# Peptides against a protein of PDB entry 5EFW: the designs that were tried, part 92

Target 1, 141 residues: chain A of PDB entry 5EFW
Amino acid sequence: TTLERIEKNFVITDPRLPDNPIIFASDSFLQLTEYSREEILGRNARFLQGPETDRATVRKIRDAIDNQTEVTVQLINYTKSGKKFWNLFHLQPMRDQKGDVQYFIGVQLDGTEHVRDAAEREGVMLIKKTAENIDEAAKEL

## One batch from the design tools (peptide; made by RFdiffusion4, then SolubleMPNN)

Design b1_p22_7_s3 (from b1_p22_7, 14 letters changed)
Fold by OpenDDE base, seed 1:
Structure b1_p22_7_s3 (fold): chain B 141 residues (1-141), chain A 22 residues (1-22)
Amino acid sequence: as target 1 above (141 residues)
Amino acid sequence: SAEEEEVRRKAREIDEKFRNAK
């Protein structure tokens, strides 16, 4: 499918289901996080969080979901094996023709370091553009 | 829990729909 052809780290979640679970994950995302599709479908993405994940940053994500807005943050995430990585994360709502939120799109840019300045701006542009591509692809289905 | 399993089932169904479309 068009969605499957997007070779980026991303998930789609369904806020209309209990606990806003993941209902789609790209192959790249699975490789990054070391989880299988079976392990993550139907689960909230919080399993990526761990001891060093900043709580305030997590709250920003939660607030964006609750307010149905987009957000871009950097936070520590963990793979299944416990490997830490910096995640430049962008989340935005996917709305239907009526303007109602149908899904959330989450895009992950992984790295070993917290990115700043030009690198951060470039990363933000990339993940936002990716999110728009996912939005378009998903709406064509 | 039973609820969690139902959510997982629904998620799998949606996933399949996305993959089967187009």
Scores: peptide ipSAE 0.746, ipTM 0.953, DockQ to the pose 0.811; fails the geometry check
Fold by OpenDDE base, seed 4:
Structure b1_p22_7_s3 (fold): chain B 141 residues (1-141), chain A 22 residues (1-22)
Amino acid sequence: as target 1 above (141 residues)
Amino acid sequence: SAEEEEVRRKAREIDEKFRNAK
């Protein structure tokens, strides 16, 4: 499908279901996080968090969801095997023709280090562009 | 829980719809 052709790390979540569960995950995301699709579908993405994940940053994500806005942050996430990675994360709502939020799109740029300055700006542009591509692809389904 | 299982079921259904939509 068009969504499956997007070879980036991303998930789609459904805020209309209990606890805003993941309802789609790209193959790249599964590879990055070391989870199977079966393991993560229907679950909240908080399983990626761990001891060194900044709680204030997590709150920013939650606030964005509650307020139905977009947010871009960097936070430490963990793979299934416990490996840490820096996640340059962008989240934005996907709205229907009436303007109501249907889903949230989450895009991840993984790295071994916190990106800054020009590298961060470039990464942000990339993941935002990816989110737009996902939004367009999903709306065509 | 039963609720969690239902959510997982629904999520899988949505996932399948996305993947089967061409």
Scores: peptide ipSAE 0.746, ipTM 0.952, DockQ to the pose 0.823
Fold by OpenDDE base, seed 3:
Structure b1_p22_7_s3 (fold): chain B 141 residues (1-141), chain A 22 residues (1-22)
Amino acid sequence: as target 1 above (141 residues)
Amino acid sequence: SAEEEEVRRKAREIDEKFRNAK
């Protein structure tokens, strides 16, 4: 499908279901996080968090979901095997024609380092563009 | 729990719709 052709790390979640569970995950995301589709569908994405994940950053994500807004942050996430990675993460709502939120799109740019300055700006532009591509593709389904 | 299983079921259904639609 059009969504499957987007070779980026991303998930789509459904805030209308209990605990805003993942309802779609890209193959790249599964490879990155070392989880199977069966392990993550229907679950909240918080399983990626761990001991060194900054709680204030997590709160920013939660607030964005609650307020139905977008947010861009960097945070430490963990793979199934426990490997840490820096996640430049962008989240934005997917709205219908009436303006109501249907889903959230989460895009992850993984790296071994926390990025700043030009590298961060470039990454932010990339993941935001990716989110728009996902939004467009998903709305056609 | 029963609720968790139902959510997983619904999520799988939506996932399949996304993958089969286009």
Scores: peptide ipSAE 0.745, ipTM 0.953, DockQ to the pose 0.822
Fold by OpenDDE base, seed 5:
Formats: sequence, structure tokens, C-alpha cells
Structure b1_p22_7_s3 (fold): chain B 141 residues (1-141), chain A 22 residues (1-22)
Amino acid sequence: as target 1 above (141 residues)
Amino acid sequence: SAEEEEVRRKAREIDEKFRNAK
């Protein structure tokens, strides 16, 4: 399908369901995080958090969801096997024609280290563009 | 829990709709 053709790390969540669960995950995301689709669907994405995940950054994500706004942050996430990675993460709402939020789009750019300066700016542009592509693709379904 | 299982069921249904729409 059009959505499956986007070869990036991303998930779609449904804030209208209890605890804003993941209702779609890209194959790349599953590979990155080392989870199966069955392990992911219907669960909140907080399973990626661990001991070194900055709680203030997590709160920024939560606030964006509650306020139905977009946010871009970097945070430490963990794979199923416990491997740490830096996640340059972008979240934005997917709205219907009436302007109501239907879903959230989460895009992940993984890296071994925290990125700054030009590398960070480039990564942000990339994941934001990816989110827009996902938004367009999902609305065609 | 029963609620968690229902949410997982609904999520799987939505996932399938996205994958079968085109």
C-alpha cells in the first residue's frame, strides 16, 4: 500500500483509543526496535523508554499529545534487547477535513550519539518531511 | 486486561484497513 511504501521509521497512534495506542508501525520501525507487529499494535509507545530516558523530554511529548500540537525532541530509547539509541523524534497530529485530530504521526531518526548543529537541523527537516508524506499517504486510504 | 485485549483487537483492525485500502 501507499503507506507501506514509505521506507522510514514511523508509527501512527490513535488518541481516540485508551492510552493512545500504536495502530500502525513501519517495517523499519519494527526492525529498529526489535519488536514484532503483534507485540506493538494496541500498545502505547512508552515501552521504548528506559532508565536513561529524560523524563522532562517525555513530558514534552505528553504535553504535545494533550494539546494536540507537534513537537521535535531527542531522547534515549531502548530496543527489545535493551540496546540504547538516540532518537531524533518528531510528532504531529493528523487532522481530518473538519480539523479534528484523527491520529498522531511519530517519526524516528535513530543514531548512536546525540546530534547537534547542522546534523540536527538536517535530521529535523528530514523527519518533518517524512511526517508530511505519511500524512498525505494515510489520507488517501 | 479485557480492555487491553479489546484495544489490541481494534488496533489490529485499523492496521489491516491501512494495509488493505490500496
Scores: peptide ipSAE 0.745, ipTM 0.953, DockQ to the pose 0.789

Design b1_p22_7_s4 (from b1_p22_7, 14 letters changed)
Fold by OpenDDE base, seed 1:
Structure b1_p22_7_s4 (fold): chain B 141 residues (1-141), chain A 22 residues (1-22)
Amino acid sequence: as target 1 above (141 residues)
Amino acid sequence: SAEEEEVRKKAFEIDEKFRNAK
């Protein structure tokens, strides 16, 4: 499918279901996080958080979801085996023709370090463009 | 829990729609 052909780390969540669960995950995301499709569908993405994940950053994500806005942050995430990685994360709502939020698109750019300045700007542009591509692809389904 | 299983079921249904649409 068009959505499956997007070779990036991303998930789609459904805020209309209890606890905004993941309802789609790319193969790349599964490989990155070391989880199977069965292990994460229906779950909130917070399972990626751990001891060193900054709580203030997590609150920014929660606020964006509650306010139905987009947000871009960097935070520590953990794979299933407990490996830490820096996640440059972008989240944005997917709206229907009436303007109502149907889903959220989450795009992850993984790295071994926190990125700054030009590297951060480049990464942000990449994940935002990816999110737009996902939005377009999903709306065509 | 029962609610968690229902949510999981719904998630799989939506996932299948995305995978089978185009």
Scores: peptide ipSAE 0.731, ipTM 0.949, DockQ to the pose 0.823
Fold by OpenDDE base, seed 4:
Structure b1_p22_7_s4 (fold): chain B 141 residues (1-141), chain A 22 residues (1-22)
Amino acid sequence: as target 1 above (141 residues)
Amino acid sequence: SAEEEEVRKKAFEIDEKFRNAK
């Protein structure tokens, strides 16, 4: 499918279901996080968080969801095996024809370290563009 | 829980719809 052709780390969540669960995950995301598709579908993405994940950053994500807005942050996430990685994360709502939010798109750019300056700006542009591509692809299905 | 299982089932249904489309 068009969504499956997007070779980036991303998930789609459904805020209309209890606890805003993941309802789609890219193969790259599964590889990054070391989870199977069966392990993550239907779950809230908070399982990526761990001891060193900044709570204030998580709150920013929560606020964006509650306010139905987009947000871009960097936070520490954990793979299934417990490996830490810096996640440059972008989240944005997917809206229907009437403007109502039907899904959220989450895009992840992983790294061994926090990115700054030009590298951060470049990463942000990349994940935002990816989110736009996902939005378009999903709406065509 | 039972609720979690229902959500999981629904998520799989949506996922399959995305994957089976076009």
Scores: peptide ipSAE 0.731, ipTM 0.947, DockQ to the pose 0.804
Fold by OpenDDE base, seed 5:
Structure b1_p22_7_s4 (fold): chain B 141 residues (1-141), chain A 22 residues (1-22)
Amino acid sequence: as target 1 above (141 residues)
Amino acid sequence: SAEEEEVRKKAFEIDEKFRNAK
């Protein structure tokens, strides 16, 4: 499918289901996080958080979901094996023609270190563009 | 839990729709 052809780290979640679970995960995301598709689907993405994940940043993500808005943050995430990585994360709602939120799109750019300045700006542009591509592809289905 | 299982089933159904469409 067009969605599967997007070779980036991303998930799609369904806020209309209990606890806004993941209902789609890219192969790259599964490889990054070291989880299988069966381990991911139906779960809230908070399993990526750990001891060093900033709680204030997590609250920003939660607020964006509750308010049905987009947000871009950097936070520490953990793989299944416990490996830490910096996640430049972008979240945005996928809306129907009436403007109602159907899903959320989450895009992850992984790195060994926190990024700033030009590197951060470049990463933000990339993950936002990726989110738009996912939105377009998903709406075609 | 029972609810978690139902959510998991629904998630798989939606996932399959995305993968099988177009």
Scores: peptide ipSAE 0.729, ipTM 0.948, DockQ to the pose 0.821
Fold by OpenDDE base, seed 3:
Structure b1_p22_7_s4 (fold): chain B 141 residues (1-141), chain A 22 residues (1-22)
Amino acid sequence: as target 1 above (141 residues)
Amino acid sequence: SAEEEEVRKKAFEIDEKFRNAK
């Protein structure tokens, strides 16, 4: 599909279902996190968090969902095997023709370190552009 | 739980729609 042709780390969640579960995950995301499609569909993405994940950063994500806004943060995430990685994460709502939120798009740029300055700006531009591509592709389906 | 299973089922249905729609 057009959506599947986007070879990036991303998920789509449904805030209209209990606990805003994942309803789509890219193959790259599954490879990154070491989970299968069956293991994550229907679950909230918080399973990626762990001991060193900053709670204040998580609250920023929660606030964005509650307020139906976009947010970009960096946080520690964990793979299924317990490996830590820095996640430059962008979240934005997908709206219908009436302007109502149907889904959220989450894009992940993984790394071994916290990115800063020019590297951060470049990463942010990349994941935001990816999110827009996902939005357009999903709406065409 | 029963609710979790229902959510999981719904998630799979939506996932399939995204994958099969062309």
Scores: peptide ipSAE 0.729, ipTM 0.948, DockQ to the pose 0.819

Design b1_p22_8_s1 (from b1_p22_8, 9 letters changed)
Fold by OpenDDE base, seed 3:
Structure b1_p22_8_s1 (fold): chain B 141 residues (1-141), chain A 22 residues (1-22)
Amino acid sequence: as target 1 above (141 residues)
Amino acid sequence: MEEDRKRFEEAREIARKIAEEK
């Protein structure tokens, strides 16, 4: 099957293009966020943020991109229709054989509920593993 | 793999054009 049809919520962004736009999105991600592929390709993922999104958490994401590191956070996001959901989100760089950053992988946990304690720890492990699987699938493209 | 590579390259090119237009 195609990369888009992997049954996980993820995007790939290109930090070498202006404003780190989305260049790839899974079908599951489109279903979760209620956007079409045409609506999100070429855009920075910040369109998912809204009034109740914690700005300090957003800054952690921006810092990770600037520093070319990974980060895991949980924040409020919004669908196209304006529905709020909790996004347990993991971001990590995709590097080439020389170690240079080529892309970023962003993964959102299945579901839309806020998770805590053991459930959060389990979710973090899952989305990190998912990101590694996507890295292996996409780094040769 | 070849089909996925082509799809990825096409998506990147579309994104580049959109990003440069903005």
Scores: peptide ipSAE 0.230, ipTM 0.800, DockQ to the pose 0.627
Fold by OpenDDE base, seed 4:
Structure b1_p22_8_s1 (fold): chain B 141 residues (1-141), chain A 22 residues (1-22)
Amino acid sequence: as target 1 above (141 residues)
Amino acid sequence: MEEDRKRFEEAREIARKIAEEK
């Protein structure tokens, strides 16, 4: 199974390129967001944001990137057709052998609903584990 | 694995070119 065919919603971005563009997206992510791969590659993931996306939450994501740390948030995102969905999102850096940040891995929970309490905790554990699995898989490349 | 590596590198190169054009 190829990396892009991993049955999880994820992207890999490159902070070493201008505006931290998406360099890789899973098939599931494309299906979720209704974009083609060609429409997504080279773009910053902010195209998923819209009118009801909380700006403070977006700032948390930006701060995590700037500080080279991980973050987990829920925010409103929009598909290409304009459909809103709740995105339980986890972001973490992928580091090289020297410890320098090479990429970021972004994972989106399966489903489009806002999750709370135990469901949220389970979702967080799942997307964090998924990010670690992707990190390991991508480092083999 | 080699196919995945190639795909990843190609995608990164595409993204790089797009980013530079902006």
Scores: peptide ipSAE 0.508, ipTM 0.894, DockQ to the pose 0.658
Fold by OpenDDE base, seed 1:
Structure b1_p22_8_s1 (fold): chain B 141 residues (1-141), chain A 22 residues (1-22)
Amino acid sequence: as target 1 above (141 residues)
Amino acid sequence: MEEDRKRFEEAREIARKIAEEK
């Protein structure tokens, strides 16, 4: 199967391009967000944010990118039609053999509900494992 | 994985062009 057809919600972004745009999105991500691939490529993922998105949480994401670190947060996002959903989101850098950041991998948990406690821990483990799998697959490209 | 590589590179190039036009 192709990378796009992996049945997980994820994007790959390129911090070496202006405003860290999305360069790759899975089919599942498109289905979740209700956007087409053409509408997403070349854009910063902030288009998912809206009125109830916590700005402090957004800043944590920005800081992680700037510092080239991983982060896991949960925030309100919006589909193209304006539907709100809770996004358990994990972001981590993809590094080359020299250790330089080439891309970022962003993974979103399946579902639209806010998760806590054991469910959150399980979700975090899942999206982190997914990110590692994507990292391994993408490094072969 | 050559097909995936090509798709990835094409997508990156498209994204680059779009990003630079903004």
Scores: peptide ipSAE 0.525, ipTM 0.901, DockQ to the pose 0.660
Fold by OpenDDE base, seed 5:
Structure b1_p22_8_s1 (fold): chain B 141 residues (1-141), chain A 22 residues (1-22)
Amino acid sequence: as target 1 above (141 residues)
Amino acid sequence: MEEDRKRFEEAREIARKIAEEK
């Protein structure tokens, strides 16, 4: 699809389904995480977490979902083969015309290293803009 | 766009079935 082929790492999840499963993933996201689409669809994104993933940061993500708000964090994630990477991650709700949350959009920055200062600020701006673009594209479906 | 819509809906349905079966 056009949406899947957007050259950014992202997923769309459905909080109206049990455990907020992934319902859509970009090709880039699959490449980054080393999973197939069949392995990911219908699963909660927590499979990316591992031993060194900061639990407080995970709680921030969970709180944002529960409160239907956006959040931007960096956390350790793991590929299917067990490789660690730093994930600069932005999550935001996708709302319908009534303002009700339909989905969440999760965007991951390209790269596997922790970013700081100007690089972090630039990355945050990029993934937020990407999320807005995905929101617009998905709403046209 | 129609193709994308169809694929999106199919993916959502697959996810729904998986989520409900677990």
Scores: peptide ipSAE 0.518, ipTM 0.896, DockQ to the pose 0.649

Design b1_p22_8_s3 (from b1_p22_8, 12 letters changed)
Fold by OpenDDE base, seed 2:
Structure b1_p22_8_s3 (fold): chain B 141 residues (1-141), chain A 22 residues (1-22)
Amino acid sequence: as target 1 above (141 residues)
Amino acid sequence: MEEDRKRIEEAREVALRRAAAE
Protein backbone atom coordinates (compact mmCIF):
# COMPACT_ATOMS: atom_id res chain seq x y z
CA THR B 1 0.00 0.00 0.00
CA THR B 2 0.98 3.65 -0.17
CA LEU B 3 1.75 3.93 3.53
CA GLU B 4 3.75 0.71 3.51
CA ARG B 5 6.09 2.30 1.01
CA ILE B 6 7.44 4.06 4.07
CA GLU B 7 9.50 1.18 5.34
CA LYS B 8 9.76 2.33 8.92
CA ASN B 9 8.30 1.40 12.28
CA PHE B 10 5.17 3.42 12.76
CA VAL B 11 1.55 3.45 13.76
CA ILE B 12 -1.33 5.78 13.17
CA THR B 13 -3.86 6.23 15.96
CA ASP B 14 -7.27 7.83 16.04
CA PRO B 15 -7.86 10.14 19.00
CA ARG B 16 -11.42 10.66 17.85
CA LEU B 17 -12.18 7.10 18.93
CA PRO B 18 -12.29 5.83 22.50
CA ASP B 19 -8.81 5.38 23.99
CA ASN B 20 -6.92 6.57 20.88
CA PRO B 21 -6.62 3.14 19.23
CA ILE B 22 -4.16 2.06 16.59
CA ILE B 23 -5.79 2.19 13.18
CA PHE B 24 -2.67 1.48 11.13
CA ALA B 25 0.51 -0.41 11.89
CA SER B 26 3.38 -0.77 9.46
CA ASP B 27 4.78 -4.18 8.64
CA SER B 28 8.06 -3.15 10.22
CA PHE B 29 6.30 -2.21 13.43
CA LEU B 30 4.64 -5.60 13.55
CA GLN B 31 7.98 -7.28 13.01
CA LEU B 32 9.61 -5.19 15.71
CA THR B 33 6.92 -5.85 18.28
CA GLU B 34 6.17 -9.46 17.24
CA TYR B 35 2.44 -8.87 16.93
CA SER B 36 0.10 -9.58 14.08
CA ARG B 37 -1.95 -6.79 12.64
CA GLU B 38 -5.12 -8.45 13.90
CA GLU B 39 -3.78 -8.45 17.44
CA ILE B 40 -3.15 -4.73 17.65
CA LEU B 41 -5.55 -2.91 15.35
CA GLY B 42 -8.20 -1.22 17.42
CA ARG B 43 -6.08 -1.29 20.57
CA ASN B 44 -4.31 1.45 22.47
CA ALA B 45 -0.54 1.20 22.08
CA ARG B 46 -0.05 0.83 25.85
CA PHE B 47 0.30 -2.93 25.37
CA LEU B 48 3.92 -2.19 24.52
CA GLN B 49 4.53 -1.00 28.07
CA GLY B 50 5.72 -3.18 30.90
CA PRO B 51 7.26 -3.24 34.35
CA GLU B 52 10.35 -1.24 33.49
CA THR B 53 8.62 1.31 31.30
CA ASP B 54 9.15 4.68 32.95
CA ARG B 55 5.79 6.03 34.04
CA ALA B 56 6.96 9.64 33.88
CA THR B 57 7.89 9.14 30.24
CA VAL B 58 4.52 7.57 29.55
CA ARG B 59 2.94 10.60 31.16
CA LYS B 60 4.79 12.84 28.71
CA ILE B 61 3.20 10.88 25.89
CA ARG B 62 -0.21 11.15 27.50
CA ASP B 63 0.21 14.88 27.99
CA ALA B 64 1.20 15.34 24.37
CA ILE B 65 -1.92 13.53 23.23
CA ASP B 66 -4.13 15.51 25.58
CA ASN B 67 -2.53 18.78 24.53
CA GLN B 68 -2.44 17.77 20.86
CA THR B 69 1.28 18.40 20.64
CA GLU B 70 4.28 16.43 19.53
CA VAL B 71 6.72 14.68 21.82
CA THR B 72 9.92 12.73 21.46
CA VAL B 73 10.92 10.32 24.19
CA GLN B 74 12.93 7.20 24.76
CA LEU B 75 11.30 4.43 26.75
CA ILE B 76 11.42 0.72 27.39
CA ASN B 77 8.87 -1.26 25.45
CA TYR B 78 8.16 -4.97 25.30
CA THR B 79 7.60 -7.31 22.40
CA LYS B 80 4.85 -9.90 22.43
CA SER B 81 7.34 -12.46 23.71
CA GLY B 82 8.31 -10.12 26.54
CA LYS B 83 11.64 -8.91 25.21
CA LYS B 84 12.59 -5.43 26.30
CA PHE B 85 13.79 -2.85 23.84
CA TRP B 86 14.55 0.84 24.01
CA ASN B 87 12.15 2.74 21.84
CA LEU B 88 13.15 6.17 20.61
CA PHE B 89 9.64 7.31 19.95
CA HIS B 90 8.22 10.35 18.24
CA LEU B 91 4.56 11.24 18.36
CA GLN B 92 2.90 14.08 16.53
CA PRO B 93 -0.60 15.07 15.59
CA MET B 94 -1.79 14.81 12.03
CA ARG B 95 -3.99 17.77 11.29
CA ASP B 96 -6.50 18.33 8.55
CA GLN B 97 -6.66 21.41 6.38
CA LYS B 98 -8.70 23.15 9.05
CA GLY B 99 -5.97 22.50 11.59
CA ASP B 100 -7.98 19.96 13.56
CA VAL B 101 -6.27 16.81 14.78
CA GLN B 102 -7.43 13.77 12.88
CA TYR B 103 -4.79 11.23 13.85
CA PHE B 104 -1.57 10.79 15.72
CA ILE B 105 1.52 9.47 14.04
CA GLY B 106 3.83 7.39 16.19
CA VAL B 107 7.28 6.52 14.88
CA GLN B 108 9.71 4.14 16.54
CA LEU B 109 13.41 4.19 15.77
CA ASP B 110 14.69 1.08 14.07
CA GLY B 111 16.75 -0.07 17.00
CA THR B 112 16.65 -1.77 20.34
CA GLU B 113 19.36 0.07 22.24
CA HIS B 114 19.28 3.21 24.28
CA VAL B 115 20.86 5.90 22.16
CA ARG B 116 22.65 8.97 23.46
CA ASP B 117 24.23 12.18 22.31
CA ALA B 118 24.86 12.44 18.59
CA ALA B 119 23.24 9.09 17.88
CA GLU B 120 20.11 10.19 19.68
CA ARG B 121 20.01 13.49 17.82
CA GLU B 122 20.43 11.65 14.56
CA GLY B 123 17.70 9.21 15.48
CA VAL B 124 15.38 12.02 16.46
CA MET B 125 15.93 13.73 13.13
CA LEU B 126 15.21 10.47 11.36
CA ILE B 127 11.98 9.64 13.14
CA LYS B 128 10.75 13.21 12.85
CA LYS B 129 11.45 13.16 9.14
CA THR B 130 9.65 9.84 8.92
CA ALA B 131 6.66 11.31 10.71
CA GLU B 132 6.56 14.15 8.21
CA ASN B 133 6.68 11.66 5.36
CA ILE B 134 3.80 9.75 6.88
CA ASP B 135 1.87 12.96 7.41
CA GLU B 136 2.35 13.87 3.78
CA ALA B 137 1.39 10.42 2.53
CA ALA B 138 -1.63 10.17 4.80
CA LYS B 139 -3.18 13.43 3.62
CA GLU B 140 -5.15 11.40 1.13
CA LEU B 141 -6.90 9.40 3.83
CA MET A 1 -4.01 5.04 -0.75
CA GLU A 2 -7.46 3.72 -1.48
CA GLU A 3 -6.42 0.41 0.02
CA ASP A 4 -4.98 2.16 3.06
CA ARG A 5 -8.16 4.13 3.49
CA LYS A 6 -10.22 0.95 3.43
CA ARG A 7 -7.89 -0.72 5.90
CA ILE A 8 -8.08 2.21 8.26
CA GLU A 9 -11.84 2.31 7.98
CA GLU A 10 -12.00 -1.35 8.93
CA ALA A 11 -9.59 -0.78 11.80
CA ARG A 12 -11.81 2.00 13.10
CA GLU A 13 -14.73 -0.40 13.02
CA VAL A 14 -12.69 -2.93 14.96
CA ALA A 15 -11.83 -0.26 17.50
CA LEU A 16 -15.45 0.68 17.95
CA ARG A 17 -16.48 -2.94 18.39
CA ARG A 18 -13.73 -3.43 20.93
CA ALA A 19 -14.75 -0.35 22.85
CA ALA A 20 -18.36 -1.49 22.89
CA ALA A 21 -17.33 -4.87 24.26
CA GLU A 22 -15.39 -3.38 27.16
Scores: peptide ipSAE 0.688, ipTM 0.944, DockQ to the pose 0.900
Fold by OpenDDE base, seed 4:
Structure b1_p22_8_s3 (fold): chain B 141 residues (1-141), chain A 22 residues (1-22)
Amino acid sequence: as target 1 above (141 residues)
Amino acid sequence: MEEDRKRIEEAREVALRRAAAE
């Protein structure tokens, strides 16, 4: 089987390329965002942002990439048709055997609602675990 | 896995071409 068929919303980006573009996307992610694979591969994921996306939250994502660390945030994203959704998003680096960052894994929680309290904590644990599973599955790339 | 590797390679090439065109 291929990584694309994993039933989770995720992308893999390449920080070694200009502007940290998406180099891989799951089928579920495409369905969620309403974009085709051809429309998003090779692009920075910022196309999901829009008028109501919190800039401070976006800065947290940027800082995590620059510092090669993980981050978990919740932010407004937009589908291709312009539909808003709350994205509980986890990003973490994928490192090689030497410990150098090769890629970033971005995971989006299923659903479109703003989650709070216990539901948020559960969602965070889920997407973090998902990211670890993807890291293990993709380590042979 | 080979299919995934090929897809990633193609995506990386697209990214590089995009960056060069901007």
Scores: peptide ipSAE 0.642, ipTM 0.932, DockQ to the pose 0.859
Fold by OpenDDE base, seed 3:
Structure b1_p22_8_s3 (fold): chain B 141 residues (1-141), chain A 22 residues (1-22)
Amino acid sequence: as target 1 above (141 residues)
Amino acid sequence: MEEDRKRIEEAREVALRRAAAE
């Protein structure tokens, strides 16, 4: 499909529905998290959180959604099997021509390690660029 | 894109059913 042409870890969520559920998950995202598409679609992405997920970082994500802004954070997430991984995560709203938020785009850096310094900056640039590519591809939705 | 739109619509329906069940 058009969206799957972007071979990156990402989801699209719908804030216009109750609890901002995932409405699209890329194949790479499914591989990363070890979930099937059926297990993920229609659910809020909070199922990736676990005991060591920093709650303050989660609040930053929640605030960004509530305020309809973008945010970039790094946090511990968990696969279906319970494996921890560091998620360099970028979230941004996808807006229509009137400027109203239609969806949120969430992009996860490929990898499981905590990145710092130059590597983190590079990763941030990559996932932000990916988000823009998704935004462009999703305009026809 | 049409395929993606269909899949998204199906996901939205799943979400709404889930919300109604809670």
Scores: peptide ipSAE 0.683, ipTM 0.943, DockQ to the pose 0.898
Fold by OpenDDE base, seed 5:
Structure b1_p22_8_s3 (fold): chain B 141 residues (1-141), chain A 22 residues (1-22)
Amino acid sequence: as target 1 above (141 residues)
Amino acid sequence: MEEDRKRIEEAREVALRRAAAE
């Protein structure tokens, strides 16, 4: 599909459904995580977490969802094969014309190590801009 | 866009079935 072919790592989740499942995933996201689309759709994104994923960081993500706010964090995620990667992750709500949250957009910037300083700032700017672009592209959904 | 809508709707149905089975 057109939206799936956007060359960025992202998912769309539906907080109006039980457990805020993934309802859309880009091709790039599937490549990054090594999962098929069928393995991911309809599931909560927590399957990316593992032993070294910081639980406090996960709680920040959960709080953002519960409070319907945006958040940007770095956390360890795992591919299907068990490979660890640092995920500079941005999540933000997609709101309708009434201001109600319809979806969440999650954007992932992967890396081999924790990014800091200028690299982190640039990554944050990139994934935030990406989220805004996806929000615009998904308005007609 | 219609294809994307269909994909999302299918995913939502899968999610609902999963939730009902749990």
Scores: peptide ipSAE 0.633, ipTM 0.930, DockQ to the pose 0.853

Design b1_p22_8_s4 (from b1_p22_8, 8 letters changed)
Fold by OpenDDE base, seed 3:
Structure b1_p22_8_s4 (fold): chain B 141 residues (1-141), chain A 22 residues (1-22)
Amino acid sequence: as target 1 above (141 residues)
Amino acid sequence: MEEDRKRFEEAREIAREIAEKE
């Protein structure tokens, strides 16, 4: 199967291009967010943010990009139609054999509801594992 | 694998062109 058809919600971004644009998105991610592939390729993922998205949480994501580190947060995002959803989101760098950052992998948990406590901990473990699986698949390309 | 690689590279090129235009 193709990378795009992996049944997980994820994007790959390229920090070596202006404004760290999305260069790859799974079909599941497109379905979740209600955007077409043509609408999101080449754009920064910030278009998913809206009025109720916590700015401090957004800053944590920005800091992780700038520092080339991973981060896991939960934030309000919006679909194309304006529907709010809670996004349990994990971001991590994809590095080459020399250790240099090539891309970032962003993974969103299945579902759209706010998760807490044990469910959140389990979700975090799941999306981190998913990111590692995507890293392995994408590095072979 | 080869098809996936080609698809990935094509997507990256499209994204580059869009990002540079904006």
Scores: peptide ipSAE 0.506, ipTM 0.896, DockQ to the pose 0.621
Fold by OpenDDE base, seed 1:
Parts: structure tokens; C-alpha cells; sequence
Structure b1_p22_8_s4 (fold): chain B 141 residues (1-141), chain A 22 residues (1-22)
């Protein structure tokens, strides 16, 4: 089993590179978004945003990156073909042994529906746990 | 794990090259 074949939607980004580009994407993420790996690597994840993506929610993501903190939001994203979907998204920093941020882990909930209340709480727990698992796996790289 | 590390490093290198050109 390779990291990219983990059956979860996730990316790893590098904030030490210009514009915090995606440096790794799971196969599931590629399937969800309808992009190839070649189309995604080296790009900022904002290409998933579109006309109905809430700008205030996007600002929360940007603030979390700038402040090197975790964030969980739900926002409209778009596939390559232009299909809209609701993305329950969790982002957290991956830190080295010194505590310095090396990467960010972004996890997207499986599915395309807007979730609320108990379903949202369950989804949040799942994507946070997924991020921790990816962090553990990626720290050995 | 070694294969994953190599793949990760290769992807990071590709991403760096692309990001620097944009």
C-alpha cells in the first residue's frame, strides 16, 4: 500500500514553496475532482473554487495557513467539468521535531452533500482522524 | 515506506519546479 492509494480524499501542500502548492494528492482526490495528478501538482488548491464559493470561508482557510493553525470549513467546490459539490474540508499543519511547519494536510470528506448537525460532527471527527493518520504516515517520509 | 518516500520526494521536486515557474 502506497500513500497515494489510501482510500481518503487528501492533499499535502508545501507552504515553504511559492503560493503553498499541492505536492501530493491521493488517487481518491483525483477521482473526486476529475483532475489528473499532472494537472494538480505545483498548483494552489484554489482552482477548486468557483462563483458560488463563499469568500469569507476561503478567508478562514487563508488565515489558518498564515497563522499556521488548523481549520475545518464547509464550502462549494467545483470539479474539472464544472460540477458543484459541498466540501467538508479540514486542514492542519504538519510539524517537524523542532515544531516548525513543514507541510499542510488537507482532507476532504467523502461525498458531495452539504452536512449539518450530527452528520457534520461525525464528518468532522472522521476527517480530523484521517489527517492525524496521514500526519503519522507522512512523518516517516 | 522507502517507495513512498521516494515517490513523495519526486512529487515535491516536480511541484517545486512548477511553482517556481508560475
Amino acid sequence: as target 1 above (141 residues)
Amino acid sequence: MEEDRKRFEEAREIAREIAEKE
Scores: peptide ipSAE 0.513, ipTM 0.899, DockQ to the pose 0.648
Fold by OpenDDE base, seed 5:
Structure b1_p22_8_s4 (fold): chain B 141 residues (1-141), chain A 22 residues (1-22)
Amino acid sequence: as target 1 above (141 residues)
Amino acid sequence: MEEDRKRFEEAREIAREIAEKE
């Protein structure tokens, strides 16, 4: 699809289904995480977490979902092969014309290293803009 | 766009089935 082939790392989840499963993933996201689409669809994104993933940061993500708000964080994630990477992650709700949340959009910055200062600010701006672009594209479906 | 819509709906249905069974 055109949406899947957007050259950015992202997923779309459905909070109206049990445990907010992934319903859509970009090709880039699959490459980053080393999973197939079949391995990811219908699952909660927590499979990316591991021993060194900061639980307080995970709670921030969960709170944002529960409160239907956006959040931007950096956290340790793991590929299928068990490789650690720093994930600069932005999550925001996708709302319908009535303002009700239909989906969440999760965007991951390209790269595997922790970013700081100007690089972090630039990365945050990029993934937020990406999320807006995905929101617009998905609403046209 | 129609192809994307169809694929999106199919993916959502697959996810629903998995989420309800597990």
Scores: peptide ipSAE 0.503, ipTM 0.893, DockQ to the pose 0.651
Fold by OpenDDE base, seed 4:
Structure b1_p22_8_s4 (fold): chain B 141 residues (1-141), chain A 22 residues (1-22)
Amino acid sequence: as target 1 above (141 residues)
Amino acid sequence: MEEDRKRFEEAREIAREIAEKE
């Protein structure tokens, strides 16, 4: 199974390129967002944001990138057709052997609903574990 | 694994080219 065919919603971005563009996306992510791979490669993931996306939450994501840390948030995102969905999103840096940030891994929970309480905790654990698995898989490349 | 590596490198190159044009 190829990396892009991993049955999880994820992207890999490159902070060493201008505006931290998406360099890799899973098939599941494309299905979720209704974009083709060609439409999203080379773009910053902010195209998923829209009118009801909380700006403070977006700032948390930006701060995590700038500080080279992980973050987990829920925010409103939009598909290509304009459908809103709740995105439980986890972002973490992928580091090289020297400890320098090489990429970021972004994972989106399966489903499109806002999750709370136990479901949120379970979702967070799942997307964090998924990010670690992707990190390991991508480092083999 | 080789296919994945090639695919990843190609995707990164495409992204780089797009990012440089913007």
Scores: peptide ipSAE 0.476, ipTM 0.886, DockQ to the pose 0.629

